Peptides against a protein of PDB entry 4HTP. Designs and how they scored, part 161

Target 1, 231 residues: chain A of PDB entry 4HTP
Amino acid sequence: SQTVASHVPFADLCSTLERIQKSKGRAEKIRHFREFLDSWRKFHDALHKNHKDVTDSFYPAMRLILPQLERERMAYGIKETMLAKLYIELLNLPRDGKDALKLLNYRTPTGTHGDAGDFAMIAYFVLKPRCLQKGSLTIQQVNDLLDSIASNNSAKRKDLIKKSLLQLITQSSALEQKWLIRMIIKDLKLGVSQQTIFSVFHNDAAELHNVTTDLEKVCRQLHDPSVGLSD

## One batch from the design tools (peptide; made by RFdiffusion4, then SolubleMPNN)

Design b2_p23_7_s3 (from b2_p23_7, 7 letters changed)
Fold by OpenDDE base, seed 4:
Structure b2_p23_7_s3 (fold): chain B 231 residues (1-231), chain A 23 residues (1-23)
Amino acid sequence: as target 1 above (231 residues)
Amino acid sequence: SLPEREEGESFAEYVERVLELEE
């Protein structure tokens, strides 16, 4: 069956996350998230107009926005050092060059952008002049690839992990890769709390999540903001 | 069928266009 996630570019989520991160106030951060969510719900209603009992929900996006709450997908087994090495290889960076050293020593202040300790930001600046300006992946495709990575990590199939990572990287802009890295590392640095995200999504979302710890159930049961837990 | 995404079109704008076509 068709899903909203199969029709929404990953770029749209990333641009929203970028706006949230750059926003100074809580209210502005909330506005950007709400606009994306409202668009998603409207699109869902249009897409599933003639289908009442669909399992489709905001879950594909929510699990990327709150990756620390992911329970369905197992561990990726990916660290910053692995990504650094992969980028050095993929971009054919000189190993002793400035950019390679930035990626490998991402924790050390370089004095340029003040991005010490944030691998995703360092990667972004290295990638920006070297990769496509526009990605081609949908949210569904990103999740499928991440599922593949987790599954293959569990199965100890390193070659297939690399294959999926390469597909993600080669089909993503620098900005999309910045956010993808943060999703994999499970630290988005949005400047908005988990509770705020839940509150904007649905008034009962935090409560249901506290009971079930199931993000998919939260998204599915509370898809309609007008229908509460007690209804 | 869903319309094609236009260049520079936001997600919100696209969804509104989809909704208009479904009316």
Scores: peptide ipSAE 0.659, ipTM 0.947, DockQ to the pose 0.643
Fold by OpenDDE base, seed 3:
Structure b2_p23_7_s3 (fold): chain B 231 residues (1-231), chain A 23 residues (1-23)
Amino acid sequence: as target 1 above (231 residues)
Amino acid sequence: SLPEREEGESFAEYVERVLELEE
């Protein structure tokens, strides 16, 4: 069955997240999220016009926006040090070179950019001159690859983890990889709370999540902002 | 069938175009 996530480029989500992060005010952050969400809902209605009883929802995007609430997908087993080593290998960076050292020593301020401790930002600047300008992955494909990583981590299949990571990296822009890293590490640094995200999504979302702890259920049951839990 | 994305087209713009074609 066709899903909204199979038609939405991962770049569209990343550009929205970038706008949210760069916005200073809460109102602006909310606006950017709402615009993406509204577009998603409109597209859902168009895509499923002749199929009213579908399980498709905002869940594929929501689980990437709130990765700390992920319960369906098991742990990735990926840390910043692993990613640093992977990038050094994949980009063929000299081990004693400036860029390799930046990735490995991401906690130490090495430059004028206040990016110390933010591995994703450090990676972004290393990747920007070396990566594709435009990625090719959909939100569905990103989730499929992340599912593969989690499953293979549980199975201790390191070779298959590396394969999936390679696919993510080679098919993503530097900006997309910045956000992908933050999703994997489960820290998006959006400057907006989980409660705010839920409140914008649906008035009853926070309550339903508090009871069920099921993000998919929240997205499915509260897909329509005008239909509440008591309806 | 869904239209193809145009170069530089935002998600919001694309969705509006999709909706216009269904009307």
Scores: peptide ipSAE 0.660, ipTM 0.947, DockQ to the pose 0.764
Fold by OpenDDE base, seed 2:
Order: sequence, then C-alpha cells, then structure tokens
Structure b2_p23_7_s3 (fold): chain B 231 residues (1-231), chain A 23 residues (1-23)
Amino acid sequence: as target 1 above (231 residues)
Amino acid sequence: SLPEREEGESFAEYVERVLELEE
C-alpha cells in the first residue's frame, strides 16, 4: 500500500527542520512545523481519497522529528567518532588534514562558526563543497535504511551497517546529512520542546504519549486533528 | 497519477498542485 512517506522527499523534511532551527521566535518555529504537517495531512487525504481505513499516518516523519521517543527501532550503535571515520574514508580526506581533524575533534573550537560540540554542523561544512546539491531519498527510504542499521547493529553485522550508512550518505545532500546525523544522535536542536511539537500535532497527543509511550499509536489514533481521544 | 515534482517547488506548493488536479 502507498504511504505519504514514500512520496515525500527527505529533503522536504530537512528544509522544514532547517527553517525551524533558523527561526528566532517560537511562533515562527511553530508555523514552519504546522505548514509541513498541514501539507502532509492534505497529501494524505488526496493519496488515500478512495481508501477510508488506512493505517498510514505522520509516524514516519514524527519518529525522525522526535527521535528520542523512538521505541520500535533498536539502538544504532553509531557515535560521532564512527561517523567521523566513515566520512574521512568516504571523502578521502587526509587524516592529518584540517577537515579530518575537525571531524575527529569536533568538540574543540577550531573555527569561526562557534559550532564546537555539534558534530552535525561540523560535518555539514565539510560536506557542503563535496556532496550532491540535492538528495534522492524519500522519508520512507530513510526510515528503511535506519531500520536496517538498527537491525544489523543488534545482529552485530558491521559490514551491513556500513553499507546502509554509505547508502544514506551517498544519496543525501550536505543539509540532509546534517539532519540525518542529528536524528541518529537523537538531538535535533530545533529550539522547540517535545510538548510544543505534540501540541501542534494534536491537542491530545502529549496525554496519549504520556500514557502509551507509543509514538506510532499517537500518530495513528490522533491523525485527524478534529477527532479527540474521547471521541 | 501524481504529478511530478517541479524543481525548486516546496512541499506545500506541490500539495496544492495535487489538490488542484483532483478537482
């Protein structure tokens, strides 16, 4: 069955997240999230116009926006140091070069951007002149690859983990990779709380999540903003 | 069938086009 996530480029989510992060005020941050969500819901209605009972929901996007609430996918087993080494290898960076050292020593302030401790931002600037301008992955494909990574981590299949990571990296822009890294590390730095995200999604979302701790259930049961928990 | 995404088109703009074509 077709899903919204299979039709939405990962780039669209990343551009939204970028706008949210760059926005100074809470109201502007909320607006950008709301616009993406509204577009998703409209697209859902169009895509599923002839199918009333679908299980498709905002979950594929929500689990990337709130990665700390992920319960279905197991741990990736990926840290900044692993990603640094992978990028050095993939980009053929000299190990003693400036960019390699930036990635390996991301916690040390070395540049004018003030991005010390933010590996994703360090990676972004290294990747920007070296990567594709536009990625090719959908939200569904990103989730599939992340599922693969988690599964293979559990199975201790390091080679398959690397394969999936390489697929993510090679098919993503620098901006998409910045956000992908933050999703994997589970820190998006959006400047909005989890509660705010839930509040914009549905009035009852925070309550349902507090009870169930199931993000998929929250997204599915509260897909329609006009239908509450008591309904 | 869904229309193809135009270059530089936002998600919101694309969805609006999709909705217009269903009408």
Scores: peptide ipSAE 0.656, ipTM 0.946, DockQ to the pose 0.749
Fold by OpenDDE base, seed 1:
Structure b2_p23_7_s3 (fold): chain B 231 residues (1-231), chain A 23 residues (1-23)
Amino acid sequence: as target 1 above (231 residues)
Amino acid sequence: SLPEREEGESFAEYVERVLELEE
Protein backbone atom coordinates (compact mmCIF):
# COMPACT_ATOMS: atom_id res chain seq x y z
CA SER B 1 0.00 0.00 0.00
CA GLN B 2 1.10 3.56 -0.73
CA THR B 3 2.38 5.43 2.34
CA VAL B 4 3.67 8.91 3.09
CA ALA B 5 6.92 7.33 4.29
CA SER B 6 7.50 5.79 0.84
CA HIS B 7 7.56 9.30 -0.68
CA VAL B 8 9.56 11.20 1.95
CA PRO B 9 13.35 11.06 1.64
CA PHE B 10 15.18 10.09 4.82
CA ALA B 11 17.24 13.24 4.20
CA ASP B 12 14.17 15.39 4.99
CA LEU B 13 13.81 13.84 8.43
CA CYS B 14 17.55 14.15 9.07
CA SER B 15 17.55 17.82 8.04
CA THR B 16 14.69 18.47 10.48
CA LEU B 17 16.49 16.63 13.29
CA GLU B 18 19.67 18.60 12.53
CA ARG B 19 17.74 21.89 12.79
CA ILE B 20 16.19 20.79 16.09
CA GLN B 21 19.61 19.84 17.49
CA LYS B 22 21.18 23.15 16.42
CA SER B 23 18.34 25.20 17.89
CA LYS B 24 19.10 26.54 21.37
CA GLY B 25 15.62 27.43 22.57
CA ARG B 26 12.76 25.05 23.31
CA ALA B 27 10.37 27.13 21.22
CA GLU B 28 12.62 26.96 18.15
CA LYS B 29 13.08 23.19 18.56
CA ILE B 30 9.30 22.77 18.75
CA ARG B 31 8.80 24.94 15.66
CA HIS B 32 11.05 22.75 13.50
CA PHE B 33 9.31 19.57 14.65
CA ARG B 34 5.86 21.12 14.13
CA GLU B 35 6.74 22.23 10.60
CA PHE B 36 7.80 18.70 9.65
CA LEU B 37 4.70 17.17 11.26
CA ASP B 38 2.33 19.65 9.60
CA SER B 39 3.93 18.97 6.22
CA TRP B 40 3.52 15.23 6.82
CA ARG B 41 -0.18 15.60 7.67
CA LYS B 42 -0.83 17.82 4.65
CA PHE B 43 0.94 15.36 2.39
CA HIS B 44 -1.06 12.50 3.92
CA ASP B 45 -4.32 14.28 3.10
CA ALA B 46 -3.21 14.91 -0.48
CA LEU B 47 -1.87 11.38 -1.00
CA HIS B 48 -4.97 9.67 0.41
CA LYS B 49 -7.68 12.13 -0.67
CA ASN B 50 -9.49 9.44 -2.67
CA HIS B 51 -8.94 6.61 -0.18
CA LYS B 52 -10.89 6.13 3.02
CA ASP B 53 -9.91 3.96 5.98
CA VAL B 54 -6.16 4.01 5.39
CA THR B 55 -3.89 2.76 8.16
CA ASP B 56 -1.08 5.10 7.13
CA SER B 57 0.09 7.47 9.88
CA PHE B 58 3.09 9.35 11.27
CA TYR B 59 4.31 6.07 12.85
CA PRO B 60 7.19 5.43 10.36
CA ALA B 61 8.72 8.79 11.33
CA MET B 62 7.73 8.73 15.02
CA ARG B 63 9.47 5.39 15.64
CA LEU B 64 12.71 6.92 14.30
CA ILE B 65 12.28 10.12 16.36
CA LEU B 66 11.49 8.16 19.55
CA PRO B 67 13.48 4.95 18.95
CA GLN B 68 13.62 4.15 22.68
CA LEU B 69 9.84 3.55 22.55
CA GLU B 70 10.11 0.96 19.76
CA ARG B 71 8.19 -2.23 20.68
CA GLU B 72 7.41 -3.78 17.28
CA ARG B 73 11.00 -4.11 16.10
CA MET B 74 13.27 -6.39 18.11
CA ALA B 75 16.75 -5.44 19.29
CA TYR B 76 19.38 -4.74 16.62
CA GLY B 77 22.26 -6.22 18.60
CA ILE B 78 24.47 -3.40 17.32
CA LYS B 79 26.88 -1.45 19.51
CA GLU B 80 29.27 1.42 18.79
CA THR B 81 32.27 -0.94 18.69
CA MET B 82 30.64 -3.03 15.98
CA LEU B 83 29.91 0.07 13.91
CA ALA B 84 33.46 1.33 14.40
CA LYS B 85 34.91 -1.93 13.10
CA LEU B 86 32.47 -1.94 10.19
CA TYR B 87 33.40 1.60 9.15
CA ILE B 88 37.12 0.85 9.39
CA GLU B 89 36.60 -2.11 7.09
CA LEU B 90 34.24 -0.39 4.62
CA LEU B 91 36.24 2.83 4.36
CA ASN B 92 39.52 0.89 4.25
CA LEU B 93 40.92 2.97 7.10
CA PRO B 94 44.40 2.10 8.36
CA ARG B 95 43.92 0.34 11.71
CA ASP B 96 46.64 2.41 13.33
CA GLY B 97 45.48 5.57 11.58
CA LYS B 98 44.01 8.66 13.22
CA ASP B 99 40.45 8.12 11.97
CA ALA B 100 40.29 4.44 12.94
CA LEU B 101 41.56 5.29 16.42
CA LYS B 102 38.96 8.07 16.75
CA LEU B 103 36.17 5.60 16.00
CA LEU B 104 37.50 2.90 18.33
CA ASN B 105 38.30 5.31 21.17
CA TYR B 106 35.19 7.46 20.78
CA ARG B 107 34.81 7.80 24.58
CA THR B 108 38.22 9.40 24.99
CA PRO B 109 38.39 13.12 24.31
CA THR B 110 40.50 13.45 21.19
CA GLY B 111 40.94 16.84 19.57
CA THR B 112 39.28 20.24 19.94
CA HIS B 113 35.69 19.13 19.45
CA GLY B 114 33.69 18.27 22.57
CA ASP B 115 32.29 15.21 20.81
CA ALA B 116 33.70 12.72 23.31
CA GLY B 117 31.20 9.96 24.02
CA ASP B 118 29.05 10.78 20.99
CA PHE B 119 29.98 8.09 18.48
CA ALA B 120 27.62 9.49 15.84
CA MET B 121 29.38 12.87 15.79
CA ILE B 122 32.81 11.28 15.59
CA ALA B 123 31.59 9.06 12.76
CA TYR B 124 30.13 12.10 10.97
CA PHE B 125 33.50 13.85 10.73
CA VAL B 126 35.19 10.68 9.49
CA LEU B 127 32.43 10.10 6.92
CA LYS B 128 31.99 13.69 5.68
CA PRO B 129 34.95 13.69 3.25
CA ARG B 130 34.26 10.08 2.14
CA CYS B 131 30.49 9.78 1.62
CA LEU B 132 27.92 10.84 -0.96
CA GLN B 133 26.52 14.35 -0.66
CA LYS B 134 22.95 13.14 -1.08
CA GLY B 135 21.35 9.90 0.05
CA SER B 136 18.78 7.92 -1.92
CA LEU B 137 16.71 6.24 0.81
CA THR B 138 13.13 7.01 1.79
CA ILE B 139 11.87 6.77 5.37
CA GLN B 140 10.07 3.56 4.38
CA GLN B 141 13.26 2.02 2.97
CA VAL B 142 15.20 2.92 6.11
CA ASN B 143 12.55 1.24 8.26
CA ASP B 144 12.57 -1.84 5.99
CA LEU B 145 16.34 -2.16 6.36
CA LEU B 146 16.13 -1.67 10.13
CA ASP B 147 13.41 -4.36 10.28
CA SER B 148 15.74 -6.66 8.36
CA ILE B 149 18.58 -6.02 10.81
CA ALA B 150 16.37 -6.75 13.83
CA SER B 151 14.94 -9.91 12.24
CA ASN B 152 18.37 -11.21 11.26
CA ASN B 153 19.75 -10.41 14.71
CA SER B 154 17.00 -12.58 16.21
CA ALA B 155 17.90 -15.33 13.72
CA LYS B 156 21.65 -14.92 14.48
CA ARG B 157 22.44 -14.24 10.80
CA LYS B 158 25.43 -11.91 11.11
CA ASP B 159 26.14 -11.99 7.38
CA LEU B 160 22.67 -10.66 6.54
CA ILE B 161 22.93 -7.98 9.24
CA LYS B 162 26.14 -6.78 7.59
CA LYS B 163 24.43 -6.77 4.19
CA SER B 164 21.61 -4.51 5.41
CA LEU B 165 24.06 -2.20 7.19
CA LEU B 166 26.07 -1.91 3.99
CA GLN B 167 22.95 -0.88 2.10
CA LEU B 168 22.19 1.80 4.70
CA ILE B 169 25.76 3.13 4.67
CA THR B 170 26.34 3.14 0.91
CA GLN B 171 23.03 4.89 0.18
CA SER B 172 23.29 7.60 2.85
CA SER B 173 25.13 10.90 3.24
CA ALA B 174 27.39 11.54 6.23
CA LEU B 175 24.64 13.59 7.88
CA GLU B 176 22.05 10.86 7.31
CA GLN B 177 24.44 8.27 8.76
CA LYS B 178 24.99 10.44 11.84
CA TRP B 179 21.27 10.37 12.57
CA LEU B 180 20.89 6.72 11.57
CA ILE B 181 23.57 5.77 14.10
CA ARG B 182 21.72 7.71 16.80
CA MET B 183 18.48 5.93 15.86
CA ILE B 184 20.16 2.52 16.13
CA ILE B 185 21.80 3.41 19.46
CA LYS B 186 18.43 4.93 20.52
CA ASP B 187 19.77 8.32 21.63
CA LEU B 188 19.05 11.30 19.36
CA LYS B 189 20.27 14.02 21.74
CA LEU B 190 17.70 16.47 20.38
CA GLY B 191 17.49 18.48 23.60
CA VAL B 192 13.70 18.06 23.72
CA SER B 193 11.82 15.63 25.96
CA GLN B 194 9.56 12.75 24.93
CA GLN B 195 6.66 14.58 26.58
CA THR B 196 7.29 17.64 24.43
CA ILE B 197 7.31 15.53 21.24
CA PHE B 198 4.00 13.92 22.25
CA SER B 199 2.44 17.24 23.23
CA VAL B 200 3.28 18.75 19.84
CA PHE B 201 1.97 15.66 18.04
CA HIS B 202 -1.38 15.58 19.90
CA ASN B 203 -2.72 16.81 23.24
CA ASP B 204 -3.80 13.27 24.19
CA ALA B 205 -0.71 11.45 22.87
CA ALA B 206 1.15 11.14 26.18
CA GLU B 207 -1.94 9.79 27.93
CA LEU B 208 -2.71 7.22 25.22
CA HIS B 209 0.91 6.07 25.14
CA ASN B 210 1.01 5.71 28.93
CA VAL B 211 -2.00 3.38 28.75
CA THR B 212 -1.18 1.37 25.61
CA THR B 213 2.63 1.64 25.27
CA ASP B 214 1.88 1.25 21.54
CA LEU B 215 3.44 4.00 19.45
CA GLU B 216 1.69 2.90 16.25
CA LYS B 217 -1.69 2.97 17.99
CA VAL B 218 -0.94 6.47 19.26
CA CYS B 219 -0.05 7.67 15.77
CA ARG B 220 -3.12 6.08 14.13
CA GLN B 221 -5.76 7.03 16.69
CA LEU B 222 -4.47 10.56 17.12
CA HIS B 223 -3.61 11.24 13.48
CA ASP B 224 -6.00 14.20 13.41
CA PRO B 225 -4.91 16.84 15.94
CA SER B 226 -8.49 18.12 16.19
CA VAL B 227 -10.00 14.75 17.20
CA GLY B 228 -9.43 13.71 20.81
CA LEU B 229 -9.65 10.36 22.62
CA SER B 230 -13.12 11.17 23.92
CA ASP B 231 -14.43 12.07 20.43
CA SER A 1 0.95 11.60 -10.25
CA LEU A 2 3.17 13.43 -7.77
CA PRO A 3 5.64 15.98 -9.14
CA GLU A 4 9.34 15.25 -8.94
CA ARG A 5 11.32 16.82 -6.13
CA GLU A 6 13.32 19.90 -7.15
CA GLU A 7 16.97 20.25 -6.21
CA GLY A 8 17.33 22.00 -2.85
CA GLU A 9 13.57 21.97 -2.25
CA SER A 10 12.56 21.44 1.38
CA PHE A 11 9.89 18.98 2.44
CA ALA A 12 7.56 21.84 3.38
CA GLU A 13 8.08 23.58 0.03
CA TYR A 14 7.48 20.33 -1.85
CA VAL A 15 4.23 19.67 0.02
CA GLU A 16 2.97 23.18 -0.70
CA ARG A 17 3.73 22.64 -4.38
CA VAL A 18 1.84 19.31 -4.31
CA LEU A 19 -1.17 21.03 -2.72
CA GLU A 20 -1.11 23.80 -5.32
CA LEU A 21 -1.21 21.25 -8.13
CA GLU A 22 -4.25 19.54 -6.63
CA GLU A 23 -6.15 22.78 -6.52
Scores: peptide ipSAE 0.663, ipTM 0.948, DockQ to the pose 0.753

Design b2_p23_7_s4 (from b2_p23_7, 10 letters changed)
Fold by OpenDDE base, seed 3:
Structure b2_p23_7_s4 (fold): chain B 231 residues (1-231), chain A 23 residues (1-23)
Amino acid sequence: as target 1 above (231 residues)
Amino acid sequence: ALPAREEGESFAEYVERVLALEA
């Protein structure tokens, strides 16, 4: 079935997240999120103009924005050390070289940027001169690949996990990979709370999530910001 | 049929263009 997520480049989400992260004030952070959400809802209405009973919702994006609330997808089994080793291999970095050591020792300050402890930022700077300038993946494709990783982790199929990771990496810009890493590790560092994200999405979102712990249900039932839980 | 994205076009701009074509 046709979904909004199948038409939205992953780059659009990443650009929004980057704007949110760079914004200093809560109000500005909220504005960037709201703009993306409003665009999504408008596009949904256009895409599904003749189909009122669709299951499509903001869920494909929301589960990437709030990855710590993911319950449908099982654990990836991926940590920073695994990603570091993968990047060293993929980029053919000298093992004793500066960039390989930055990735492996990401917790130790190695430069002036103050990115110590943030693996995704360290990876970004290593990737920036080496990766595609523009990615090609949609939000749907990213979720499909992440589903594959989780499924193959459960099945202990390490080679298939690597295959899906390589597909994500080779079709993504450095900026997209920065955010993808944060989604996998489940720490976006947006500087805005989960409660704020829910409040912007829908006034009843936090309440429904607290009761159901089902992010898809929250996105589907509260798709229309004007229709509440009591309606 | 949805129009193709233009180079440098934001998501918001694209959606507005889509809406304008359906009106």
Scores: peptide ipSAE 0.663, ipTM 0.947, DockQ to the pose 0.754
Fold by OpenDDE base, seed 5:
Structure b2_p23_7_s4 (fold): chain B 231 residues (1-231), chain A 23 residues (1-23)
Amino acid sequence: as target 1 above (231 residues)
Amino acid sequence: ALPAREEGESFAEYVERVLALEA
């Protein structure tokens, strides 16, 4: 079935997240999120103009923005050390080289950028001169690959996990990979609270999530900002 | 049929273009 997520490049989400992160004020952060959300809703209405009963919602994006609230997808089993080793292998980095050591020792404050402890930022700078300038993945494709990783982790299929990770990496820009890493590690560092994200999405979103703990249900039931829980 | 994305076009700009074509 056609979904909004199948038509939205992952790059569009990442650029929005980057703008949110770079914004200093809460109001500016909210504005960037709202602009993306409004565009999503408008596109949904256009895409589904002749289909009134669709299950499509903001959920594919929301679960990437609030990865700590993911309950449908099982654990990835991926940590920074695994990603570091994967990047060293994929990029053919010398193991004793500066970039390999940066990835492996990401917690050590050796960099000029003050990115100690932020693996995604360290990875970004290593990847920037080595990766595609533009990615090719949609939000749907990213979620499909993440689903594959989680499923294969549960099944203890390490080789298939690696395959899906390689597909994500090889089809993503350095900026997209920065955000993908943060989604996998479940720490986006946006500087905006979960409550703020829910409040911008829908006035009743926080309440419904508190009761159901189901992010998909929140996104489906509260898809229309004008229709409340009591309606 | 949805139009193709233009180079450098934002998501918001693309959506507005889509809406304009359906109107």
Scores: peptide ipSAE 0.665, ipTM 0.948, DockQ to the pose 0.701
Fold by OpenDDE base, seed 2:
Structure b2_p23_7_s4 (fold): chain B 231 residues (1-231), chain A 23 residues (1-23)
Amino acid sequence: as target 1 above (231 residues)
Amino acid sequence: ALPAREEGESFAEYVERVLALEA
């Protein structure tokens, strides 16, 4: 079945997240999230105009925005050090070179950007001059690849994990990879709380999540902002 | 069929274009 996530580029989500992160005020952060959500809902209505009782929802995006609440897929088993080594290999970076050392020693401030300890930001600057300017992945494809990584981690198939990671990074811009890394590490640094995200999504979202701890159920049951839990 | 994305088109702009074509 067709899903909204299969038609929305991952770049659109990343652009929204970037705008949220760059915004200083809570109100501006909320605006950017709301604009993306509203567009998603409108597109859902258009896409499913002739189909009743679809299970499609905001869940594919929400699970990437709130990766700490992910319960469907198992742990990735990926750390910053693994990603650093992978990038050094893939980009053929000199091991003793500046960029390789930045990735490996991401916790030590070496640069003027003050991004010490933020591996995703360090990776972004290394990737920016070396990666494609435009990615090609949809939100659905990103989730499929992440599912593959989690499944293969559970199965201890390191080679297949690497394969899926390579697919993600080779089809993503530097900006998309920045956000993808943060999703994998489960720290987006948006500057907005989980409660704020839920409140913008639906008035009853926080309550339903507190009871069910099921992010997909929250997204499905509260897909319409005008329909409450008691309705 | 959904229209193709235009270069530099935002998600919001694309959705509005989709809605305009279905109207």
Scores: peptide ipSAE 0.664, ipTM 0.948, DockQ to the pose 0.741
Fold by OpenDDE base, seed 4:
Structure b2_p23_7_s4 (fold): chain B 231 residues (1-231), chain A 23 residues (1-23)
Amino acid sequence: as target 1 above (231 residues)
Amino acid sequence: ALPAREEGESFAEYVERVLALEA
């Protein structure tokens, strides 16, 4: 079955997240999220115009926006150090070079940008001159690859984990990889609370999530902002 | 069939274009 996520580039989500992060005020952050969400809902209605009662929802995007609430996907088994080593290998960075050392020592303030402790930002600057300007992955494809990583981590298939990571990396821009890293590490640093994200999504979203702890159920049951829990 | 994305087209703009074609 067709999903909205299969038609939305991961770049669109990342650009939205970037706008949210760069926005200083809560209102502006909310505006950017709302615009993306509204577009998603409109697209859903268009895509599923002749198909009522589809299971498709905002869940594929929401689970990337709120990765700390992910319960379906198991642990990736990926840390910053693993990613650093992978990037050094993939980009053929000199091991004793400035960029390799930045990735490995991401917690130490070595850069001019004040990005100490933010591996994703450090990676972004290393990747920017070395990777594609535009990615090719959809939100669904990103989720599929992340599912593969989690599954293979559980199965202790390190080679397959690396394969999926390489697919993510090679098909993503530096900006997309910055956000992908943050999704994997489960820290987006958006400057907007979980409660705010839920409140913008649906008035009853926070309540339903508190009861169910099921992000997919929240997205599915509260897909229509005009239909409440009591309806 | 969904139209192809145009270069530099935002998600919002694309969706509006999709909606306009289905109207």
Scores: peptide ipSAE 0.663, ipTM 0.947, DockQ to the pose 0.692

Design b2_p23_8_s1 (from b2_p23_8, 14 letters changed)
Fold by OpenDDE base, seed 1:
Structure b2_p23_8_s1 (fold): chain B 231 residues (1-231), chain A 23 residues (1-23)
Amino acid sequence: as target 1 above (231 residues)
Amino acid sequence: DEELRELWRKLLEEIEKKRKEEE
């Protein structure tokens, strides 16, 4: 069955997240999220106009925005050090070179950007002048690849994990990779709380999540902002 | 598929238009 996530470019989610991160005020951050969510809902209505009782929801996007609440897929088993080594290999960076050392020593301040401890930002600056590929992945495709990584981690298939990571990297821009890294590490640094995200999504979302701890159920049951839990 | 892709792009263009009008 067709889903909204199968049509929405991952690049557009990343652009939204970038705008949220760059916004200084809470109100502006909320606005950018709301605009994306409203567009998603409008697209959902158009996509499913002739279909009743669909299970499609904002869940594919929400689980990337709130990756710390992911309960469906198992752990990725991926840390910053693994990603650093992968990028050094993929980009053929000299091991003793400036860029390789930045990736490996991401916790140590090395420059004027103040990005110490933020591996995704360090990776972004290394990737930006080198990444020539335009992003081509949909949100659905990103989730499929992440599912593959989690499954292969559980099965201890390291070679297949690397394969899926390479597919993500080679089909993503530097900006998309920055956000993908943050999703995998489960720290988006948006500057808004989980409660704020839920409150913008639906007035009853926080309550339902507190009871069920099921993000998919929250997104599916509360996909219409005008229909509450008590209805 | 093409019509749906165009719809999504139009939705994003509308957002961008509103932002430019507010700035």
Scores: peptide ipSAE 0.502, ipTM 0.899, DockQ to the pose 0.869
Fold by OpenDDE base, seed 4:
Structure b2_p23_8_s1 (fold): chain B 231 residues (1-231), chain A 23 residues (1-23)
Amino acid sequence: as target 1 above (231 residues)
Amino acid sequence: DEELRELWRKLLEEIEKKRKEEE
């Protein structure tokens, strides 16, 4: 079945997240999220115009925006150190070089940027001069690859994990990879609370999530902002 | 449906247009 996520570029989500992160005020952060969400809903309505019983929702995006609330997908088994090693290999970085050391020692400040402890930002600066300017993945494709990683981690198939990671990396810009890393590590650093994200999505979202702890149910049941829990 | 295929892009363009108008 066709989904909104199969049409929405991952790059556009990342661009939205970047705007949210860079925004200083809560109101601006909310605006950027709302604009993306509204576009998603409009596209959904158009895509599913002739279909009444659709299970498609904002869930594919929401689970990437709030990755700490993911309950469907199993653990990735991926840490910063693994990613560092992968990037060193993939980019053919000298092991004793500045960039390799930055990735490996991401917790210690190595430069003028106050990015110590944020592996994704460190990776971004290493990747920026070396990677694609624009990615090609949809949100659905990203989720499929992440599902594959989680499944293969559970199955202890390290080679297949690497394969899926390489697909993600090679088809993503530096900016997209920054956000992808944060999604995998489950820390987006948006500067906006989970409660705020839920409140913008739907007035009843926080309540429903508190009861069900099911992000997909929240997204499906509260897809329409005008339809409440009691309706 | 070509209109559907381009709809997402159009939606984003509209957002960008509005941003420029507010500046």
Scores: peptide ipSAE 0.508, ipTM 0.899, DockQ to the pose 0.729
Fold by OpenDDE base, seed 5:
Structure b2_p23_8_s1 (fold): chain B 231 residues (1-231), chain A 23 residues (1-23)
Amino acid sequence: as target 1 above (231 residues)
Amino acid sequence: DEELRELWRKLLEEIEKKRKEEE
């Protein structure tokens, strides 16, 4: 059956995350997340208007927003060094060039940007003049590719991992790749706590997650903000 | 359904419209 994630562009999630990150106040950060979530719920209601007992929920997005809480997908086996090497190869960057060196030495960048230790930001600036302006991936497609990476990592199929990464990279803008990297590394740097995200999603979300440690269960059981855990 | 296909974009446009009105 159809899911909301199969219709929502990954770019729109990334734009929301970018707005959250750029916002200075907690209230403004919350507003941007709430707007995206409300839109998701409205779309869900329309998509499933004639269908009862669907398992579709906010989970496909939530697991990307809170990647450190991911329990279904196994480890990617991907670190910054691997991504750096991949980008150098894919973008055909001279190994002794400034951009290749920025990616490899991301902890101590020589650039004007104060992005030391943030590989995703360094990658963003390298990618911005080189990649497409608008990505084409949905949230579902991103999750499918990430699932493939995790599965192939477990199977020690490095060639297939590379293939899935290439699909992600070649179909994503620089901004989308910035956030994708942060999702893979499991550090979004949004400036909002996990508790805040859960609180905005549902009043009982933090409690249910504390008991179950299962994001999918949290998203499915508490899909309706008006229906509590005890209802 | 054409209406459904465009619904997501319309929802985002509504958010943007509200932001502009508040400024």
Scores: peptide ipSAE 0.510, ipTM 0.899, DockQ to the pose 0.733
Fold by OpenDDE base, seed 2:
Structure b2_p23_8_s1 (fold): chain B 231 residues (1-231), chain A 23 residues (1-23)
Amino acid sequence: as target 1 above (231 residues)
Amino acid sequence: DEELRELWRKLLEEIEKKRKEEE
């Protein structure tokens, strides 16, 4: 069956996350998330107009927005050092060059931007002049590739992990890769709490998650913002 | 489905339009 995630570009989620991160006030951050969520719900209604009993929900997006709550997908086994080496190889960066050293020494302050310790931001600036302006991946495709990485990590298939990573990287803009890295590392740095995200999604979301610890169940059962847990 | 792809884009464009009007 078709899902909303199969139609929504990953770029649009990343643009939303970027807006949230850049916003200073809590209210503005909430607005950007709400706008994306509302658009998702409207699209869901259109996509499933003739099908009332669907399992499709916001879960594919929510698990990327709250990656620390992921329980279905196993560990990726990917660290910043692995990504640094991969980028150096993929971009054919000189090993002793400025950009390669920035990636490898991401914890050391190297510039005026104060991005020390944030590998994703350092990667972004290296990638910006070298990557596509527009990515081609949907949210579903991103999740499929991430599933592949986790599965292959469990199976100790390093070659297949690299293959999936390369597919993610080569089909993504610099901005998309910035956010993808943060999703893999499980730290989005949005400046909003988990509670805030849940509260915007549904009034009962935090409570249901506290009881079930199942993000998919939360997204499915509370898909309609007007229908509560007691209904 | 081209119609659905256009719908998503229209939804985002509407958001952008509203933002510009509020600024």
Scores: peptide ipSAE 0.510, ipTM 0.901, DockQ to the pose 0.864

